# Ledger of designs, part 22: peptides against a protein of PDB entry 2AKA

Target 1, 299 residues: chain A of PDB entry 2AKA
Amino acid sequence: MEDLIPLVNRLQDAFSAIGQNADLDLPQIAVVGGQSAGKSSVLENFVGRDFLPRGSGIVTRRPLVLQLVNSTTEYAEFLHCKGKKFTDFEEVRLEIEAETDRVTGTNKGISPVPINLRVYSPHVLNLTLVDLPGMTKVPVGDQPPDIEFQIRDMLMQFVTKENCLILAVSPANSDLANSDALKIAKEVDPQGQRTIGVITKLDLMDEGTDARDVLENKLLPLRRGYIGVVNRSQKDIDGKKDITAALAAERKFFLSHPSYRHLADRMGTPYLQKVLNQQLTNHIRDTLPGLRNKLQSQL

## One batch from the design tools (peptide; made by RFdiffusion4, then SolubleMPNN)

Design b1_p10_7_s1 (from b1_p10_7, 6 letters changed)
Fold by OpenDDE base, seed 2:
Structure b1_p10_7_s1 (fold): chain B 299 residues (1-299), chain A 10 residues (1-10)
Amino acid sequence: as target 1 above (299 residues)
Amino acid sequence: SIEEALSLLP
């Protein structure tokens, strides 16, 4: 059976080369969440490397099509730099920053033009995610006063597509009812059919509080449920704490926590990666016949 | 092209 995720990756690359990225409803997972919700940390935890831009405010300013490919070797490739293999993930980060600035300029503006990054690694499952700019209400630097609406418009280009799954990333240390990720997901997916909830920062909740009701899918039910994760703290990231050690600490957190122990086998980054691989594969299988028919009707 | 995309689909 052909690996369906690599097949869709080839389609994504072909459409990106033609500039028709916005018009095709490809089966994909869009990652949405507020600024500092922990999106970048989840993606880096899948790869096991620090490679995403970091900073205050809006860090992701273009869509990042992150194609993870299981391989015996570890390297990255950009679609805009064909034939260049990156083995240093700091250079990957710098290339994302440079390619972002090339299109957006120095004003920290946003662009809907994707960056396509493929990461080959023995530590990943085949998985493609579209990382989107973090939702914000506060312009920073020379950003236009309407930046909130520009980000929302960009997100809507992805999340309104019927074949788009939504990875809604929400921090547990904030009111979930006010989650920007869940609000936008509910707007475009009111029945919760396309949305996967990720709850970050479970380790940063106030003493005597927990997100058990959320993780048990009892508070805001999603058909695809919720998965809790524990990312590295900003201090751990700045200190270059090993991601493998962080994943071990995450597992220990769920196993030791009275409210989460019974869910521990269905929580954490490794489980999230497995679920996303499976859900994306199944979603591709279900949507490809319809996509073929649509393409044939355009000949 | 759309034809190239279709050639990739099973």
Scores: peptide ipSAE 0.264, ipTM 0.887, DockQ to the pose 0.521
Fold by OpenDDE base, seed 3:
Structure b1_p10_7_s1 (fold): chain B 299 residues (1-299), chain A 10 residues (1-10)
Amino acid sequence: as target 1 above (299 residues)
Amino acid sequence: SIEEALSLLP
């Protein structure tokens, strides 16, 4: 049987080329969260490379369809520049920024037009994620006053789709009841059937506090549960700390923490990647018959 | 095309 994730990748590429992104409910995972929640850091940790735009405010300004493909070689390709292989991931970052600015201009505006990026690597599982702009309440620079609503409307175009799974990224060092990611997920998935919780910044919680009840799925239950991760600090990112070293530190954190030790085998970035691969594969299997019927009805 | 998409589906 052909790998289901690569099959959906071909469908995504075909539909992106014809501009029909809004009308097709393809099985996918949308990544949602507030600004600085750690979304881009989670994605970079899957690849083991620094390749996403960084900075203050809204960094992701277009949807990024990130297609991870297990391969013997390591390189990236964009749908908008077919045939060009990127082996330097800094050039990948620069291309995302340039392609974003080409469409949005210099005003730090947003666009609903996706960037399609495929990364081949021996270090990844087959996985496709849609990285979405971070939710914000405060316009920065020349952003329009209604930028919060523009971002929300863009997110809703993805997360309202029945075949969209939601990767809700929330920082542990903020009130989880006020999580932008969990709020939007609860609005469109009130029964918690499509939502996977990711809890970041567990290493930045105040002494004597923990997220154990959240990670044990006791506080805000999701059918698909929660996975805790520890990303590199901004200082570590600026210092170009190796992602492999950061993943080892993450493992050590969970194993050594009294509140998380018993969960350690079901936490961290490698486990998250495995779970997402499995969840997406199963979700594609369940949704493809319905998608086929829908497409046949349009002939 | 829709036909091409259908040809990819099992």
Scores: peptide ipSAE 0.264, ipTM 0.888, DockQ to the pose 0.524
Fold by OpenDDE base, seed 5:
Structure b1_p10_7_s1 (fold): chain B 299 residues (1-299), chain A 10 residues (1-10)
Amino acid sequence: as target 1 above (299 residues)
Amino acid sequence: SIEEALSLLP
């Protein structure tokens, strides 16, 4: 059976090359969440490398089409830099920053033009995600005063598409009723059919509180459910704690926590990767016939 | 092109 995710990757690359990316309803997963919700950390945990821009405020300023491909080799490639293989993931980070600045300038503005990054690794499942700018309400620095609306409009270009699944990333240490990710998901997917909930920062919840009801899909039900994850702390990132050790700590967290132990086999980054791979594969299978018909009608 | 995209689809 042909791998459906690599097939869609080829379609994404082909459409990117002709400048039609923004208008195509390709089967994909858009990653949404407020600033500092832990989106970038989730993506880096999938790769097992630090490679995304870091900082305060808006870090992701262009959509990042992240194509993970299981391979015997480990390297990254950009669609805008064909033929260059990156084996140093710090260079990957620098290229994302440089390519972002090339289009947006130095004013920390945003652009809807995607960056296409493919990562080959033995440590990944086949998975394609679109990382989107973090939602914010307050402009910082040289950001335009309407930056909140610009981000919203950019997100809406992806999440309104019927073939777009939504990975809604919410921190557990914040009021879930105020989750920017779940708000936007509810707006465009009111029945919760396309949304997968990710709950981060479970390790940072106040003593005597837990997210059990959320993770058990009892509070704000999603058809595709919720998956809890534990990311590295900023201290761990600064201390260069490896992601492998972080994944082991995450497993230990769920197994040892009274509220989560019974869910532990359906929690954590490895389980999230598996679920996303399966969900995306099935979603592609279901949507490709319709996509073919749509393309044929445009001939 | 649309034809190229269709050629990629099963």
Scores: peptide ipSAE 0.268, ipTM 0.889, DockQ to the pose 0.552
Fold by OpenDDE base, seed 1:
Structure b1_p10_7_s1 (fold): chain B 299 residues (1-299), chain A 10 residues (1-10)
Amino acid sequence: as target 1 above (299 residues)
Amino acid sequence: SIEEALSLLP
C-alpha cells in the first residue's frame, strides 16, 4: 500500500505550483495557537532540530507546509528552491526568514502564500503539518492595526475546510477556557470531530495546579483527545540544550509527576508524532475517495 | 492540472 502521506505531499506540491491551493480541500493538519503557545517548539521537537524562526511577537507570518519524510539521510528542501539540499538547519531557518521577508516586506506583515518545506530525516515519522501564524490581539512594531483579523482570516481559510484536521496548541499555564486555539477550533468544529488538543507548558503551571482533567478529556472533551507535551524553556534554547535531552526530560516529567504518571505512555512529543502520523494516514484514506470524485466532477 | 492530480490518486 503506497504511503498515503507522501501521496498527499505530491498533490500539495502540484497544487502549490499552479496556485490552486485555496480551492482544494486536501486532507491536512493545520496547527493553530496563540502567540507563544509553543507551536514552533512542538514542530522542532518532531524534527529534532532548531530550524524555525524565533522571537517575540509574530514569528510565523506565512503558512508553513512542513512535510516530514522518514529517510536514511537528513536534509531539507524548499519548493521555491528546487534542487538545493539544506543540511544545516540554521540555513533552513534563514531561508524561511528571507522568503517570508521577500513576500511580506520588513513591516512584519503576513501573507497567505505558503512556504513549502520538506524535511528528510531518520528521526521523523511521515507527517505533514501546516503551521499557521500565531493568533494575537495586540499589534507590535510596524504591524498593521488589523493584524489580529488578518491572522484570523488566514486561519479560517484552512480550518473551515472539512478535510482539515486542527492541531490546537494551548499552554497549560493559561486558562484553557480562554485558549485562542480551542476557541477557533470550537467555532469551526463545534462537535470536536476534527480537533486534536496539544497542551504545552505543563512544567510551567502554578504549584498545586495541574491539567489532569484536560488531559483526561474531562474538562473540554474532544473526540480525538488531548496530548500533553513539555518543550524546552527559553533558557534551554538559549543554552543550546539538545532536543534529544529535552525529550528525555519530557518523559521523566510525565513519569515522575503524581498527576500525570498514569497518562505518561499517552503523553509527550514522540507519542504526539505517532498519533498524528496515524490520524493523518487514516484521514487521508477516508477522504481520498471524496477528493477523487470532486476532482473528476471538475473535468 | 486536475488531470495530473487524478493521475496521482489511486
Scores: peptide ipSAE 0.262, ipTM 0.887, DockQ to the pose 0.516

Design b1_p10_7_s2 (from b1_p10_7, 7 letters changed)
Fold by OpenDDE base, seed 3:
Structure b1_p10_7_s2 (fold): chain B 299 residues (1-299), chain A 10 residues (1-10)
Amino acid sequence: as target 1 above (299 residues)
Amino acid sequence: SIDEALSLLP
C-alpha cells in the first residue's frame, strides 16, 4: 500500500500549482499559536536543523507547507524552484525569507499564498504540517493596524476546514485559559475532536507551579490530548546549540521533574513526531473516500 | 487537473 502521507503531498503540490487554495479540504495539520509560542522551534526540532526564519515580531508571514519525508539522504526542495536541491539549511532559511519578501514586500505584511517546502531526512518520520503566522495583537514596523485580523482571517481559512487537524501550540509560562491557540481551536472545534495540544516552555514555569493537570487532559480536555515539549531557549538558538543535545535535555527534564516523570514516555519532541505521523496517517485514511467523492462530483 | 488528482487516489 502506498504511503498515504506522500500521496497527500502530491495532491497538495498539484492543487498549489492550480492556485485553488480555498476550495479543497485536504487532510492536513495546521499549526496555530500566539507569537513566540514556539511553533517554528517544534518544526525545527523534528528536522534537527535550523532552517526557519527567526526574529522579533511576526516571523512566519506566509503559510509554510512543510512536507517531511523519511529518506536515506538529507536535502530540501521548494515547489517554487523545482530541481534545486538544498543541502545547506541556512540557504533554506534564506530562500524562505527571500520568497516571503518577494510576495509581501518589505513592510512585513502577510500573504495567504503558501510556500511549499519538502525536507528529505533520515531523522524524520513522514509528516506534513502547515506552519501558520503567529497570532498577535500589536502591529510591528510598517504592518497595517488591522494585522491581527488579517492573521486571524488567514488562520480561519485553514482551521475551519473539516479535514484540518489543529496543532494548538501554547506556552506553559502563560495563562493557558487565555491561550490564543486554544481559543481559536475551541471556536472552530468546540468539541475538541480535531485539536492536538502542544505545551511548550514547561522549563520556564515559575517555581512551585506545573502544567500536570493540562498534560493529563484534566483542565481543558481534548479528545486527542496534550503533549509537552521543551524547546531551546532564545539564548541556546542564538548560541547555535545543537538540537540533538537539546532533545537529550528535554528527555532529562521530563524524567527528572517530580510532576512530569510519570508522563515522560508520552512527552517530548520525538513522541510528538510519532503521534503526529500516526494521527495524520489515520486521518488521511478516514478522509480520502470523502475527498474522492467530492472530486468526482466536480467532473 | 481534477482527473490527475483522481488518478492518484486509491
Scores: peptide ipSAE 0.193, ipTM 0.862, DockQ to the pose 0.528
Fold by OpenDDE base, seed 1:
Structure b1_p10_7_s2 (fold): chain B 299 residues (1-299), chain A 10 residues (1-10)
Amino acid sequence: as target 1 above (299 residues)
Amino acid sequence: SIDEALSLLP
């Protein structure tokens, strides 16, 4: 059986080349969450490399179509610079920043034009994600005063599509009822059919509190459930703590925590990656017949 | 093109 994720990757690349990115309801996973919710850390933990822009405030300013491909070799390629293989992931980060600035300028504005990045690695499962700008409420620095609405409008272009799955990233150390990710997901997916919950910062919760009820899918039920993860702290990132060591610490966290031990085999970044691979594969299989019919009707 | 996309689909 042909790998369905690589097939959709070829479709994404073809449609990106013709500028029709917004018009096709391709089976995909859009990543949504507030600023500093931990989206970039989740994506980097899948790759096992630091390669995404970092900083305070808005970091992702264009949609990033991140295509992870299991391979015997490790390198990255951008659709906008075909034929250049990146083996230094710091150079990948710099290219994302440069390509973002080329389109948006230096004012930290946003653009709906995607960056297409493919990462080949022996450490990844086949998985494609669309990382979207973090939701914000207050403009900072040179951001336009309507930046909140610009970001929301950009997100809505993805998450309103029926074939879009939503990876809603929410920090556990904030009131989940106030999660920007879950709010936008509920707006466009009121029955929770397309939404996968990711709960970050479980290690940063106040003493005597836990997210057990959320992770057990009892508080805000999603059909596809919730997966808890523990990302590196900013101190760990600044100290260049190895992601492999961080993943081991994450496993230890879940196994040792009284509230989460019973869930530990269904938590953490490796489990999340596996679930997303399976969910995306199944979703592609289910949606491809309808997509084919739609495309045929446009001939 | 739509034709190219269709050619990629099984």
Scores: peptide ipSAE 0.188, ipTM 0.860, DockQ to the pose 0.517
Fold by OpenDDE base, seed 5:
Structure b1_p10_7_s2 (fold): chain B 299 residues (1-299), chain A 10 residues (1-10)
Amino acid sequence: as target 1 above (299 residues)
Amino acid sequence: SIDEALSLLP
């Protein structure tokens, strides 16, 4: 059976080349969440490399179409610089920053024009995600005063599409009722049919509290459920703690925690990656006939 | 092109 995710990747690349990116209802997963919710850390944990821009405030300022491809080799390629293979993931980070600045300038503005990044790795499952800017309420530095609305409008261009699945990333150490990710997901997917919940920062919850009810899908039920993850701390990132050790620590966290032990086989980054691969594959299978019909009607 | 996209679809 032909891999459906690589097929959609070729469609994404073809549509990007003709400049029709914004209006295509391709089967995809959009990643949404507040600033510092842990979105970038989840994506880096899939790759097993540090490659996303880091900093305070808005880090992702353009949509990043991240195409993960299982391969015997490890390298990255950008659609905007075809033929250049990146094996140093610091250079990948720098290219994202440079390409972002080329379009947005240095004013920390945003642009709806995607960056298309493909990562080949033996450590990934086939998976395509669209990383979106983190939701914010407070402009910082030289950001425009309406930056909150600009981000919201950008997110809405993706998450309102019927073929868009929503990876809603919420930190457990914040009030879930105030989750920017779940709020926007509920606005566009009120029945929770397209939303996958990710709960980060489970290791940073106050003593005597847990997110068991959320993870058991009892508090705010989503058809596709919730998956808890534990990311590296900022100290671990600064200390260059490898992602492999972090994944082992995550597994240990779930297995040792009295509230989560019974869920441990349905938690953590490796399980999330597997679920997303399966969900995306099935979603592509279900949506491709409709997409074909739509394209045929435009001939 | 739309034709190219259709050629990619099974």
Scores: peptide ipSAE 0.187, ipTM 0.859, DockQ to the pose 0.521
Fold by OpenDDE base, seed 2:
Structure b1_p10_7_s2 (fold): chain B 299 residues (1-299), chain A 10 residues (1-10)
Amino acid sequence: as target 1 above (299 residues)
Amino acid sequence: SIDEALSLLP
């Protein structure tokens, strides 16, 4: 059976080289969430490396097409730096920052032009995600006063596409009814057909509260359901806590928690990665015939 | 090109 995710990766690379035909609806997963929802931590946990920009405010300012490829070797490659293999993931982070600043300038503005990053690793499943800027209402630094709307408009370019799945990342320690991720998902996917819920910060909920009803898909039902994860805290990240140790702690959290123990086999980052690989593969299989027909009609 | 994309598709 042909690896469908690598096939779509080749399509993504080819289209990025020709310039974005805004009309191409490639099967993909767009990652959406508030600025502090834990999106970057989920992506880094898949790779098992610290490689994404960090800081206060809007950190992701361009779409990041993250192509994970299972391989016997570990290295990264950028589409804009063909032939350069990165084995130091700090250099990967610096390249993302530099390439972001090259296009957006120093004003901390945003750009809709993607960065294409491929990561080869023995620790990943084949998976492609599009990390999008975090939704925010508060401009920082020299950001334009309408930055909220600029981010929303950028997100809408991805999430309105029929073949786009939406990974909606929401923190459990905030009111889920007010989740920016779930609000935008509901706007473009009112029946919850394309949306996968991720609930972060389950370890930061107030004592005596839990997200059980959310994780059991009872509060805000999504066809594709919800997966809970426990990311490293900012303190753990600053302290360079090992991701492998964090994943072990996540598993222990779900197994030991009275409200989540019965869900533990369907929770956590490794399970999320597996589900996303399967869902993306199936989604590609279902959408490729329609994509072929669309491309043929443009000849 | 669109032709290149089509050549990648089964």
Scores: peptide ipSAE 0.194, ipTM 0.864, DockQ to the pose 0.531

Design b1_p10_7_s3 (from b1_p10_7, 5 letters changed)
Fold by OpenDDE base, seed 2:
Structure b1_p10_7_s3 (fold): chain B 299 residues (1-299), chain A 10 residues (1-10)
Amino acid sequence: as target 1 above (299 residues)
Amino acid sequence: SVEEALSLLP
């Protein structure tokens, strides 16, 4: 059986090279969430490396097409730097920052032009995600006062597409009813058919509170359900806490927590990665016939 | 091209 995710990766690369990224409804997963929802930490936990820009304010300012490929070797490649293999993930972070600044300038503005990053690793499943700018209401630095709307408009270019799955990342330590991720998902997917819920910061909830009803899909039902994760804290990231140790701590958290122990086999970053691989593979299989027909009609 | 994309599809 042909690897469907690598096939779609080749399509994504081909369309990126010709500048036609906006017109094709390719089967993909768009990652949406508030600026501090923990999106970047989820992606880094899949790779097992620190490689995404960090800081205060809007960190992701361009769409990042992250193509994870299972391989015997570990390295990264950018579509804009063909033939350059990155083995130092700090250099990967610096390249993302440099390529972002090249297009957006110094004003911390946003651009809808994707960065295409492929990561080969023995520690990943085949998986492609589109990381999108974090939703915010507060302009920072020289950002335009309408930056909230610019971000929303950019997100809408992805999440309105019928073949786009939505990874809605929401922190548990905030009111889920006010989740920017779930609000935008509900706007474009009112029946919850395309949305996968990720609940972060479960370890930061107030004592005596839990997200059990959310994780059991009882509060805001999604057809594809919810997966809880525990990311490294900002202190852990700054302290360079090992991701492998963090994943072990995440597993321990779910197994030891009275409200989550019965869900532990369906929680955590490794399970999320597996589910996303399976869901994306199945989604590609279901959408490819329609995509072929659409392309044939454009001849 | 659209032709190239179609050539990648089964």
Scores: peptide ipSAE 0.249, ipTM 0.884, DockQ to the pose 0.518
Fold by OpenDDE base, seed 5:
Structure b1_p10_7_s3 (fold): chain B 299 residues (1-299), chain A 10 residues (1-10)
Amino acid sequence: as target 1 above (299 residues)
Amino acid sequence: SVEEALSLLP
């Protein structure tokens, strides 16, 4: 059976090359969440490398089309610099920052123009995600006063598309009723048909509290359910704790926690990656006939 | 092109 995710990757690359990126309803997963919700950490945990920009405030300032491809080799490639293979993921980070600054300037502004990054790795499943800027309410530094609305408008360009699945990333140590991710998802997907919930920071919840009801899909039901994850702490990141050890710690967390032990086989980053691969593959299969018909009508 | 995109589809 032909790999459907690589097929869509070729379509994404082809459409990016002709500048038609913004209007295409390609089957994809958009990653949404508030600032510091843990989106970047989830993506890095899939790759097993530190490669995304880090900092306070808005880190992602352009959409990042992250194409993960299972391969015997490990390297990254950008669509904007074809033929250059990156094996140092710090150089990948620097290239994202440089390419972001090239388009947005140094004023921490945003741009809707995607960066297309492909990562080949033996440690990944085939998966394509669009990382989007974190939602914020407060401009910082030299950001424009309307930055909140600019981010919202950018997100809406992706999440309103019928073929867009939504990976809604919410921290467990914040009020879920105030989750920016679930709020925007509910706005564009009121029946919860296109939304996959990710609950981060389960290890940072107050003593005597848990997110069991959320993870069991009882509080705010999504058709595609919720998956809990445990990311590295900022201390662990600064201490260069490897992602492999973090994934082992995550597994241990779920297995040892009285509220989550019974869910442990349906939690954690490896399970999330598997679910996203399966969901995306099935979604592509279901949407490709419609996409073909749409393209044929444009002949 | 649209033709190129269609050529990629099964």
Scores: peptide ipSAE 0.252, ipTM 0.886, DockQ to the pose 0.511; fails the geometry check
Fold by OpenDDE base, seed 1:
Structure b1_p10_7_s3 (fold): chain B 299 residues (1-299), chain A 10 residues (1-10)
Amino acid sequence: as target 1 above (299 residues)
Amino acid sequence: SVEEALSLLP
């Protein structure tokens, strides 16, 4: 069976090269969440490397089309600098920052123009995600006063498309009813058909509270359900705690927690990666016939 | 092009 995710990657690259990314409803997963919801940490945990911009406030300022490809070798490539292989993931981070600043300037503005990054690794499943800017309510520093609306408008360009799956990332240590990710998902997917819930910061919940009802899909039901994850703390990141060690700690967290032990085999970053690979593969298979018909009608 | 995209599809 033809690798469907690599096929869509070639389509994404082709459409990016001609500037038509906005016009095609390609089967994809858009990642949405508030600032500091843990989106970047989830993506880095898939790769097992620190490679995304970090900091306070807005970090992702352009859509990042992250194409993970299972390979015997480990390296990254950008569509904007073809032929350059990055083996140092710190250099990958610096290139994302430089390419972002080249387009947006130094004022921490946003741009709808994607960055296309492909990561080859033996530690990944084939998976493509579109990381989107974190939703914010209050402009900080040199951000334009309408930054909230600019971000929302950018997100809507992706999540309104019928073939877009939505990875809604919400922190457990905040009221889930107030989750910006789930709110925007419900706006464009009121029946919860396209939304996958990710619950981060389960280790940071107040003592005597848990997200069991959410993770069991009882509180805010999604057809595709919820997956809980535990990311590295900022202290762990600053201390350069190894992601492999963090994934082991995540597994231990779920297995040892009274509220989550029974769910442990359906929780954590490795399970999330597997589910997303399967969901995306199936989604591509289901949508490709319709996409072909649409393209044929444009001849 | 649309033709190029179609050529990539099975």
Scores: peptide ipSAE 0.251, ipTM 0.884, DockQ to the pose 0.508
Fold by OpenDDE base, seed 3:
Structure b1_p10_7_s3 (fold): chain B 299 residues (1-299), chain A 10 residues (1-10)
Amino acid sequence: as target 1 above (299 residues)
Amino acid sequence: SVEEALSLLP
């Protein structure tokens, strides 16, 4: 049986080429969260490379369709520059920035036009995610005063689709009841059927506080549950701390923490990657018959 | 095309 994730990747590429992104409810995972919630850091931890734009403010300004493909080789390819293989992930970062600026201009505006990036690696599971712009309330630079609403409208184009799963990324060191990710997820998925919770910054919580009740799915229950992760600090990113070392530190964090040690085998970036691969595969299997019927009705 | 998409589906 052909791998279902690569099959959907071919469909995504075909539909992106014809500009009909809005009308097709493809099975996918959209990544949502507030600014600085750690979305892009989670994606980089899957690849084990620094390759996403970094900085203050809205860093992700276009949807990034990130297609991870398990392979014996390590390289990246963009749909907009077919035939070019990137082996330097710094060049991947620069290409994302250049392609973003080409479409949005220098005003740090946003565009709903996706960037399609495929990463081949021996260190990844087959997984496709759509990284979306971070929700913000404060315009930066030359951004329009309504940028908050523009971002929201862009996110809604993805998360309102019935076949869209939602990876809701929330920082633990902020009030989770006020999480931008969980708010938007609850608006479009009130029964919590399509939402997977990711809790970042567990290492940055105040002493004597923990997110145990959230991670045990007791506070804000989601059918698909919550997975805690520990990303590199901004200092570690700026210092170019190795992601492999960061993943080892994450494992150590969960094992050594009194509130999380019993959950440690169901926490961390490697477990999250495995769960997302399984969830996406199952979701594709469940949705493909309906997609086929819809396409047949358009002939 | 829709036909091409259908050809990819099992």
Scores: peptide ipSAE 0.246, ipTM 0.883, DockQ to the pose 0.517

